# Peptides against a protein of PDB entry 7AE7: the designs that were tried, part 275

Target 1, 321 residues: chain A of PDB entry 7AE7
Amino acid sequence: KVYKDLREFLEVLEQEGQLIRVKEEVNPEPDIAAAGRAAANLGKNQPAVFFEKIKGYKYSVVTNVHGSWQNHALMLGLDKNTSTKDQFYELNRRWDKFPVPPNVVKREAAPCKENVIDKDINLFEILPLYRINEQDGGFYISKASVVTADPEYPDDFNKLNVGTYRIQVKDRDRVGIQALAMHDIAVQLEKAEAENKPLPIAITIGNNPLVTFMASTPVGYNQNEYEFVGALQDGVPMDIVKSDLYDHLYVPAGSEVVLEGHIIPRVRTVEGPFGEFPGSYSGARLQCEVKIDRITHRTNPIFENLYLGIPWTEIDYLMAL

## One batch from the design tools (peptide; made by RFdiffusion4, then SolubleMPNN)

Design b2_p28_4_s3 (from b2_p28_4, 16 letters changed)
Fold by OpenDDE base, seed 5:
Structure b2_p28_4_s3 (fold): chain B 321 residues (1-321), chain A 28 residues (1-28)
Amino acid sequence: as target 1 above (321 residues)
Amino acid sequence: GPYAAVEEENKKRNAEAEAAFLAAQAAA
């Protein structure tokens, strides 16, 4: 099975008994985290948790999408009971199919472009934002696939980077992003900042699960994550679409939400703290800041966010493969 | 607006985190 978007994957998770649907209205804090922990306590199956109604917000939240070996098996289109060994074998087999170039679809064919917001941007209108941990320095977008390009080689598709970065919500249209020196985004930002130019960015939320997986998987600077997604789909290309603001940025056609904007050059503001692991906080640091200039989104967008809890965090599974 | 309360909460948390960071830097 290959998935076009998050929604197709969630349907399969539900059919396979790997998704719990919470139909009653919940408070973002502490109910989302509490329900996630309760789901984790069900044992090794650790389903995704879909919250249909969030108090104070219009749209839904889903968490723990990658939070089990069963979910990872299903992500690969395998039987949910496929052993970790066999999952690794299949992943490695498919990895060798790289590159599988994506399909560039027309704007009109891309679900992520069903709705556009280009003025009076307010992230709170689109995303049911909350603190993942009580001690977090603010609300977080923790499972976004962030798209940037090399400003020196904007037309080199191989240098298009899709990565996962910690994103703190600063204001209605501003976010802090943790771009460490070891990240490809930091190389690209350095080039932009050398000329005191903004770095174009697209923050994509709620994707095909293999996009999210590859965004969390280190690859070479000259390797495109979308071409690995096609490989991991056993040779089936994924669908991408050109961003609205930038000709050189492409986003997953099926993204639930796309935040298009720019990293402000030579500006650093406090980002964090964030509880990345139970009982462990990464400290606050000076990090770069993104201005959101445009939002595109699917009708009734689903906010996919990271689950952090016991016994294992969703990060543990994303990093284990 | 309908999100004013959560926006202000987020601003407050950010401000507290910033203040704590600056205080820690000044003490180091």
Scores: peptide ipSAE 0.580, ipTM 0.931, DockQ to the pose 0.839
Fold by OpenDDE base, seed 1:
Structure b2_p28_4_s3 (fold): chain B 321 residues (1-321), chain A 28 residues (1-28)
Amino acid sequence: as target 1 above (321 residues)
Amino acid sequence: GPYAAVEEENKKRNAEAEAAFLAAQAAA
């Protein structure tokens, strides 16, 4: 089984008993985190949690999409009871199929282009934002697949980077991004800032689960994560579409939300703290700031966000494979 | 606007974090 988007995967999770729907209206805080923790306490078969109604917001949230070995098996199109050993075997087998180039689809064929916001941008209108942890320095976007390119080689598709970064909401149209020196985005930003130029960026939310997986998996600077997604789909190309603002940035065609903008050159603002692990906070740091210039989104977009809870976090599974 | 309360909450949290960061830097 190959998934075109998050919605197809959520359907399979629900069919397999790996998704819980919360139908009653919840408060963003503390109910989302509390429900996630409650789901984690159901044992090793931790389901995704889908919140249909969130007080003060229009759209839905889903958490813990990758939060179990069963969900990882299903992501690979395997039986949910596939052993971890067999999952690793299959991952390694498929990894050797790299590269599998993606299909570039037309704008009109891409679900992420159904709606456009190009003025009066307000992230709160599109995303049901909340603090993941009580002591977080603000609201966070924690499962975005962030697309950037090498500003010296913008047409080199092999240098297109799709990564997962900690993103704090700063304002209606501004976010802070944690670009650590070990991340490819930091290399690309350094090149842009050397010339005092903005770095083009597309922050994609609610993707094909293998895109999210690969965005959290380190690859070589000259390797494209989308070509690995195709490999992990056992040779089936994924669908990408050109961003609206930039000819050199491509986003997953099925993304729920795409935030297009730029990293402001040579600006650093306070980002954090953030509770990345239970009882552990990554402290506040001076980090980069992104201006959001355009949003495209699916009708009734689903905000996929990270589950952070006890005993196991979703990130533990994303890093374990 | 309809999101004024959550926007203000986020602004407050960011301001608190910034103040804490600056205080820590001044104490170091």
Scores: peptide ipSAE 0.565, ipTM 0.926, DockQ to the pose 0.841
Fold by OpenDDE base, seed 3:
Structure b2_p28_4_s3 (fold): chain B 321 residues (1-321), chain A 28 residues (1-28)
Amino acid sequence: as target 1 above (321 residues)
Amino acid sequence: GPYAAVEEENKKRNAEAEAAFLAAQAAA
């Protein structure tokens, strides 16, 4: 089974008993975290949790999409009871199919382009934002696939980077992003900042689960994550589309939300703290700041966000293979 | 607007975090 988008995957999770739907209105805090913890305590199958109604917001939230070995098996199109060993074997078998180039679709064919916001940008209108942990320094977007390119080689598709980074909401149209020196984005940012230029960025939310998986998986600087997604789809290309602002940035065609903007050159602001692990806060640091210039989104966008709970985190499953 | 309360909450939390960070840096 290959998934075009998050919605197709959520449908399969629900069919397989790996998604809990919360239909009653919930408070962003503490109900999202509380429900996630409750779901985690149901046992080993640890379903995704879909919140249909968030108080004060228009749209829905889904958490813990990758939060179990069953969900991980289903992501690979395997039986949900496939052993971790067999999942790893199949992952490695498919990995050898790299590269599988994506299909570039027309703008009109991309679901992520259904709606456009290019003025009076307010992230709170589009995303039901909340504090993931009680002591977080603000609201976070914790499961985005962030697209950047090498500013020296913008036309080199192999240098297009899709990564997962900690993103703190700073204002209606500004976010802080943790771009550590070990990340490919930091190399690209360094090149842009050397010329005092903005780094183009697209922050994509609610993707094909293999995109999210690959964005969380380290690859070589000259390897494109989308070409690995095609490999992990057993040779079926994924669909991508050009960003609206930048000809050299491509986003998943099926993204729920795409935040297009730029990293402001040579600006650092306080970001954090964030509870990356239960009981462990990464300290606040001076980090990069992104200005959001354009939003495209699907109608009734689903905000996919990370579950960070006790006794486990969704990160454990994203990084375990 | 309809999100004013949550926006202000986020701003407050950011400001508190920033103040704590700056205080920690000054003490180090």
Scores: peptide ipSAE 0.568, ipTM 0.926, DockQ to the pose 0.825
Fold by OpenDDE base, seed 2:
Order: sequence, then structure tokens, then C-alpha cells
Structure b2_p28_4_s3 (fold): chain B 321 residues (1-321), chain A 28 residues (1-28)
Amino acid sequence: as target 1 above (321 residues)
Amino acid sequence: GPYAAVEEENKKRNAEAEAAFLAAQAAA
């Protein structure tokens, strides 16, 4: 089975008993983390947790989407009880199909374009933001697929990068992004900053689970993560759509939320600390700042965010395959 | 606005983190 978006995957997770739906209103803190921990204790299957109602916010949160081997099997369209060995075998078999170019769909066909916000941007209106860990330096977007291009080769689709980066909410329309030197985004940013130019960016939230998986998987600088998604879909292309602000940036057509903006050149602000794992904090650092210039989103957007709990994290599964 | 409380909480956390970072740099 191939999924067009997060919603199709969540439906399958629910059908397979791999999603818990919390219908009661919860406080963002500490209830989201507490419920995630409680779900982790339900046994070997470690379901996703969908929070329908968040106090103080309009929209929903889902966490732990990739938080089990069962969820990974389902992501690959396999039986949920498929062994890790067989999952790896199938992953490797499909990997050889790279590249599988995505389909570029029309704007009108892309669910991520259902709603537009282009003025008075406030991230809090769209995302039920919270601290993932008690000592975090702010609210975080921890499971976004961030799209950037090479500013020297903006039309080279092979250099289009889709990566996962730690994103701290700084203000209504500003986020800090951790762009380490080993990341492809850092190479692209360096080129932009050399000319004192902004780097175009699209921060996408709530995607097809294979997009999130590939965004968390290191690939070559001249390899496009979307072409791997098609490979991992056993040769079925994924659907992408052109961003609204930039002709050279493409986002998943089914994204729940797309934050379009730019990295401000030669500006560094404090980002962090952040609890990467329970009891382990990454300290504060000077990091890049993104100005959000436009938001597109699905009606009733779902905020997919990372679960960081004991005894395991989603990171363990996202990096294991 | 309806999000003023959470916005202020986030601003406070960011400000505390920044202050701690700057203090650590000055002590180094």
C-alpha cells in the first residue's frame, strides 16, 4: 500500500490498532508527554497517539507516528507483524529503484494549498505548540521536513534537499533552525550568506510517513529525497507541488502545514537548550533564524510532532532503518 | 489575542535560555 498523506497513514494505523485516539481535551504540558509515555507502556506495539483537542488551541496533535516496528512495517505497506529483518530486506530491495521522480501536481490538486495565510502570521494559530521537554528553551517543531535548494543551482532538482532539523519557535513568525555544518542545508546557506542573500525555505509538517523517514535519512548532496520516497513506494511516484513563493522549491502535495519563508542571512540567535533524549540536553547555541512569510495548510491541520519519552524515542526507529 | 499566554510563555523561555547562554559565554 502507498500513502498520499499523513491522514491515509493515520487511518491505517487506527485500523491496525497502532493509533490511540485521545478525545478528551488535554493540556499541551504535561499531558501530551504523559500520554505518550502511557502509550509506550502499553506493550510491544507502541502506538501513535492522536490528540483531538488541545487546550488553548484549535487543532490536533499526533505523536509517535514512527514509534514502533509495527508502524514502520505499515509505513512500507507491509503486514504490521513483518519482522525487522524482512523490513530491512524489503527496504533494500526498494532502494535499488532509486531514482523514482515525483509527480508534480497542480496547485488546485494539492491538499496543502486549501488555506493560505499571507499576513499577520501567527504560528500559534495553526500549530498547537508546546515544550517537548520541561527544560526546553522554547516550543519546538521537531518532525518537520525542511525543503531548501542550492542557490547557485536552484533549478537542479537533484540538489533539492529535504531534511529534518531541530526548529525552535522564536516568535509568531520566526523560528530558529539548527543547521549543522555536516547538513546539506548548511552548504546551501553558506552560498547564500556569501552573497548576503536570504535562503528560501519551506518547512513542511505532517507528511506522508516515507517523506518524514527520508528527511531523517542522510543521502548524498546530489540526491533528492523525493526520488527515494518513490523508490520506497516500490516505484510509485509521490506527489509534490510547487511552493507559492518560490518556483524552485517543491513541497509534498499532502502536507498538513507548509511554512514558507527565508533564512535571514548572517543573523545568528540563541537556539536551545533542547532535550534530545530523556535526561540528555543539547545546550544552547547561536543558530540561524527563519522568517515565515507565508503559510499554506489543510483544513483542520494535524500537527505531527516527535515523541521523546522513556524508554524509547521515535528517533531510534527513524534512524534504525 | 487568544494565544497571548502561550506566546508570552514561549518568549519567557527563550529569554531565559538566551540569558543563560550569554552568562555562560561571559564566564568562559
Scores: peptide ipSAE 0.565, ipTM 0.926, DockQ to the pose 0.843

Design b2_p28_4_s4 (from b2_p28_4, 16 letters changed)
Fold by OpenDDE base, seed 1:
Structure b2_p28_4_s4 (fold): chain B 321 residues (1-321), chain A 28 residues (1-28)
Amino acid sequence: as target 1 above (321 residues)
Amino acid sequence: MEYDEVEELNKERNEEAEKRFLAELAAL
């Protein structure tokens, strides 16, 4: 099976008994993280956890979407009981289909374009933000697929980067992003900052599960993650759409939320600490700052966020492949 | 398993899990 969006995947997870729906109102803190830990204690079949109602927020949260080998098998459209070995075999077989170019859909056909916010931007109105870990220095967006391009080659689709980065919410319309020197985004940012120019960015949340997977998978600087998504879909192209602000940035057509903006050149602000592993926190660092200039979102957007609990955590599954 | 049996089993599991989560959340 191929999924167009997060919602089609969550439906399959629920049908397969790999999603828990929490219907009662929860507190953002500590209940979301606690329920994630509780889910991890349900056994080897770690389900996704969908929170329908969050106190003080309008929209829902889902976590632990990639948090098990069963969920990973289902992401590949395999039987949930497919062995890890057979999942790896199938992944490798499909990887050889690269490149599978995405379909560029019209704006009117993209669910991520159902709603627009271009003034009075407030991330807290769109995303049910919470602290993931007890000692976190703030609210994090931890499963975003971040889209950037080479500012010297903006029309080179092979240099379009879709990556996962640690993102801390700084203000209503500002986020910090951790761009390490090993990340393709850091190369692109260096080029923009050399000219004292903003780097265009689209931060996409709640995607097709293979987009989230590929955004967490290192690829070559001249390889497009969307072309690997099509390969991992066994040769079925994924659907992308142009961002509203930038003709050269393409986002998943089915994204729940798209934050469009720019990295402010030569600005660094304090980011962290963040709990990357149980009992392990990365210290506070000076990181890049993104100004959010436009939001597009699906009606009743689902905030997909990372679960960080007991091993194997969702991050272990995203990085193990 | 017919589709209806799977849906019912998933509903029961979700209800049990919800009760367990609520119990763990109330113990915090």
Scores: peptide ipSAE 0.015, ipTM 0.350, DockQ to the pose 0.018
Fold by OpenDDE base, seed 5:
Structure b2_p28_4_s4 (fold): chain B 321 residues (1-321), chain A 28 residues (1-28)
Amino acid sequence: as target 1 above (321 residues)
Amino acid sequence: MEYDEVEELNKERNEEAEKRFLAELAAL
C-alpha cells in the first residue's frame, strides 16, 4: 500500500488499531505530553495519538506517528505484525530501486495549496503550538521536512535537500533553525552567506510518512530524498509541487502546512534549551533565523509533532545489562 | 558462513537497524 499524504496513513493506523483518537478538548500543556507518555506505557505496540480539540486553538495535533515497529511496518505498506527482520529486508530490497523520480503535479492538484496566507502571518493561528518538555525554552516544530537547494546549482534536483532540523518558534513569522555543520543545509547556507544572500527555505509539516522517514535518514549530498521515497514506495513515484515563492524548491503535494521563507544571512539568535532526550537538555545556542514570507496549507491542517517521551532508552538500558 | 554466523550477523544488523530507527526517532 502507498500513501499520498499523512491523512491516508492516519486512516490506516486507525483501522489497524495503531491510533488513539482523543475527542475531548485537551489543554496543550500538560495534556498532550501526558497522553503521549500514557500511550508509550502501552509497551511495544505504541499507537499514534490524535488530538481533535486543543484548548485555545482551531486545529488538531497528531503525535507518535512513527512511534512503533507496527507503525513502521504499516508505513512500508506491510502487515503490522511483520517482524523487524522482514521489515529490514523489505526496506533494503526497495532501497535498491533508487532513483525513482517524483511526479511533479500542477498547483491546482496539490492539497497543500488549498489555502494561502501572504500577509499578517501568525504561526499560532495555523499550528497548535505547545511545549514538548516542561523545561523547553519555547515552542518547537520537531517533525518538519525542511526543503533547501544548492544556491550555486539551484536547478540541480539531485542537490535538493529534504532534512529534519530542530525548529524553535521565535515570533509570529520567525523561527530559529539548528543547521549543524554535519547537515547538508549547512553547506548550502555557507554558500549563501558567503555572498550575503538569503537562503530560500520551505518548512513542510504533516507529510507522507515516508517523506518524514527519508528527511531523517542521512543520504549523499547529490542524492534526492524524494527519489528514495519513490524507491521505498516500491517504485511508485511520490507527488511533489513547486513552492509558491521559488521555482527551484519542490514540496510534497500533500503537506498539511508549508512555511515558505528565507534564512536571514549572517544573523544568529539565541535558541533553546530543548529536551532532545529524557532528562537531557541541549543548552541555549546561537542559531540561524528564518523569516516566514508565505504559508500554504490544507483546509483544517493537522499539526504533526514529535513525541519524545518514548522510553526506548529503557530497552537500550535493559539490553546493556 | 555457518548458519549461526548468519543468525548472529542478522541479530547485529537487526540491533543496528533498531538503534538507527531509535536514533532517527530521536533526531526527529
Scores: peptide ipSAE 0.005, ipTM 0.319, DockQ to the pose 0.013; fails the geometry check
Fold by OpenDDE base, seed 4:
Structure b2_p28_4_s4 (fold): chain B 321 residues (1-321), chain A 28 residues (1-28)
Amino acid sequence: as target 1 above (321 residues)
Amino acid sequence: MEYDEVEELNKERNEEAEKRFLAELAAL
């Protein structure tokens, strides 16, 4: 099985008993995190958790999409009970198919283009934002696939980077992004900042699960993550579409939300703290700031966010039931 | 449970959640 988008994957997870659907209205805090912790205690076969109704928000949240070996097997289109060894064998076999170039679809054929917001941008109207950890300094977008290009080689598709970075919401139309020197985005940003130019960016949320998987898998600077997605799809190309603002940035055609904008050159603002690991918080740091200039989104967009389980307390379970 | 057993259980759960988060990040 190959998935075009997050929705096709969530449907398979639900059919396979690897998704819990919460139909009752929840409070964004603490119920989302608590229910994620509860799901984490259901054993080794942890399901995704889909929240249909969130108090004060219009749209849904899904968490823990990749949170088990069963979900990982299903992502590869294998039987959910496929052993970790056989999953690894199959992943390596498919990896050798690189490169598998993506299909570029027309704007009108891309579900991520169903709705446009280019005025009065407010991230809180599109994303059901909540604190992932109790002591987080703000709201995070923790599972986005961030698209950037080399500003010296914008037309070199092999230098198009799709990466996962910690993103803090700063304002209605501003986010902080953690671009560390070890990330390919930092190389691209350094080139832009040397000339005091903005770096074009597309922050994509709610993707084909293999896009999310490749966005956080380290690859070479001259290797395109979308060409690995096609390899991991056993030679089936993924569908991409041009961003609305930038001809050289391509986003997954099926993304739930696309935040298009730019990294402001030579600006740094306080980001954090964030609970990267259970019981540990990274301190506040000066990080890059992104201006959001345009949003495209699917109708009733699903906010996919990372599950950060603090170990389940009996109280957290009783509050999540 | 003695305090040490709760601390060990919390540590084991933290390590398992961290390992899961690392596995989710590595599978991310």
Scores: peptide ipSAE 0.007, ipTM 0.334, DockQ to the pose 0.022; fails the geometry check
Fold by OpenDDE base, seed 3:
Structure b2_p28_4_s4 (fold): chain B 321 residues (1-321), chain A 28 residues (1-28)
Amino acid sequence: as target 1 above (321 residues)
Amino acid sequence: MEYDEVEELNKERNEEAEKRFLAELAAL
């Protein structure tokens, strides 16, 4: 089975008994984080948790999408009871199919383009934001696939980077982003900042689960994560579409939300703290700031966010493969 | 409220919310 988007995957998770649907209205705090912790306590078969109604918000949240070996098997289109060993062998077999170039679809064929916001941007109207951890210094977007390019080689598709980074909401139209020196985005940002230029960025939320997986998986600077997604789809290309602001940035056609903007050159603002691990906070630090200039989104967008709880967390599963 | 009282109240609230959710999940 190959998935075009998050929605097709959530349907399969629900059919396989790997998704819990919460139909009652929940408080964004503490209920979402508490529900995630509770799902982690279900042992080895941790389901995704889908919240249909969040008090004070219009849209839904899903957490713990990658939170079990069963969910990883289903992500690969395998039987949910496929052993971790057999998942690893199949992953490696498919990895050897790299590169599988993506299909570039027309704007009209891309679900992420159903709605556009280009003025009076307010992230709180689109994303049901909540504190993931009790002592977090703000609201985080923790499961975004962030698209950037090499500003020296913007037309080199092999240098297009799709990565997962810690993102704190700073204002209605601003986010802080953690670009560490080990990340490909930091190399690209250094080049832009050397010239005092903005770095174009697309922050994509609610993707095909293999996009999220590859965005969390380190690859070479000259390797495109979308071409690995096609490999992991057993040679079926994924669908991408041009961003609205930038001809050189491509986003997953099925993304629930796309935040298009730029990293402000040579600006650093306070970001954090954030609980990256149970009982472990990375302190407040100076981080990059992104201005959001345009949003595109699916109708009734699903906010996919990371669940952090008692080990094994969703991040432990994303890092263990 | 001292910082410690707020932390303890939040911890108790989270533990109760977790217990309620686990009970709901076990009933499915």
Scores: peptide ipSAE 0.000, ipTM 0.346, DockQ to the pose 0.025

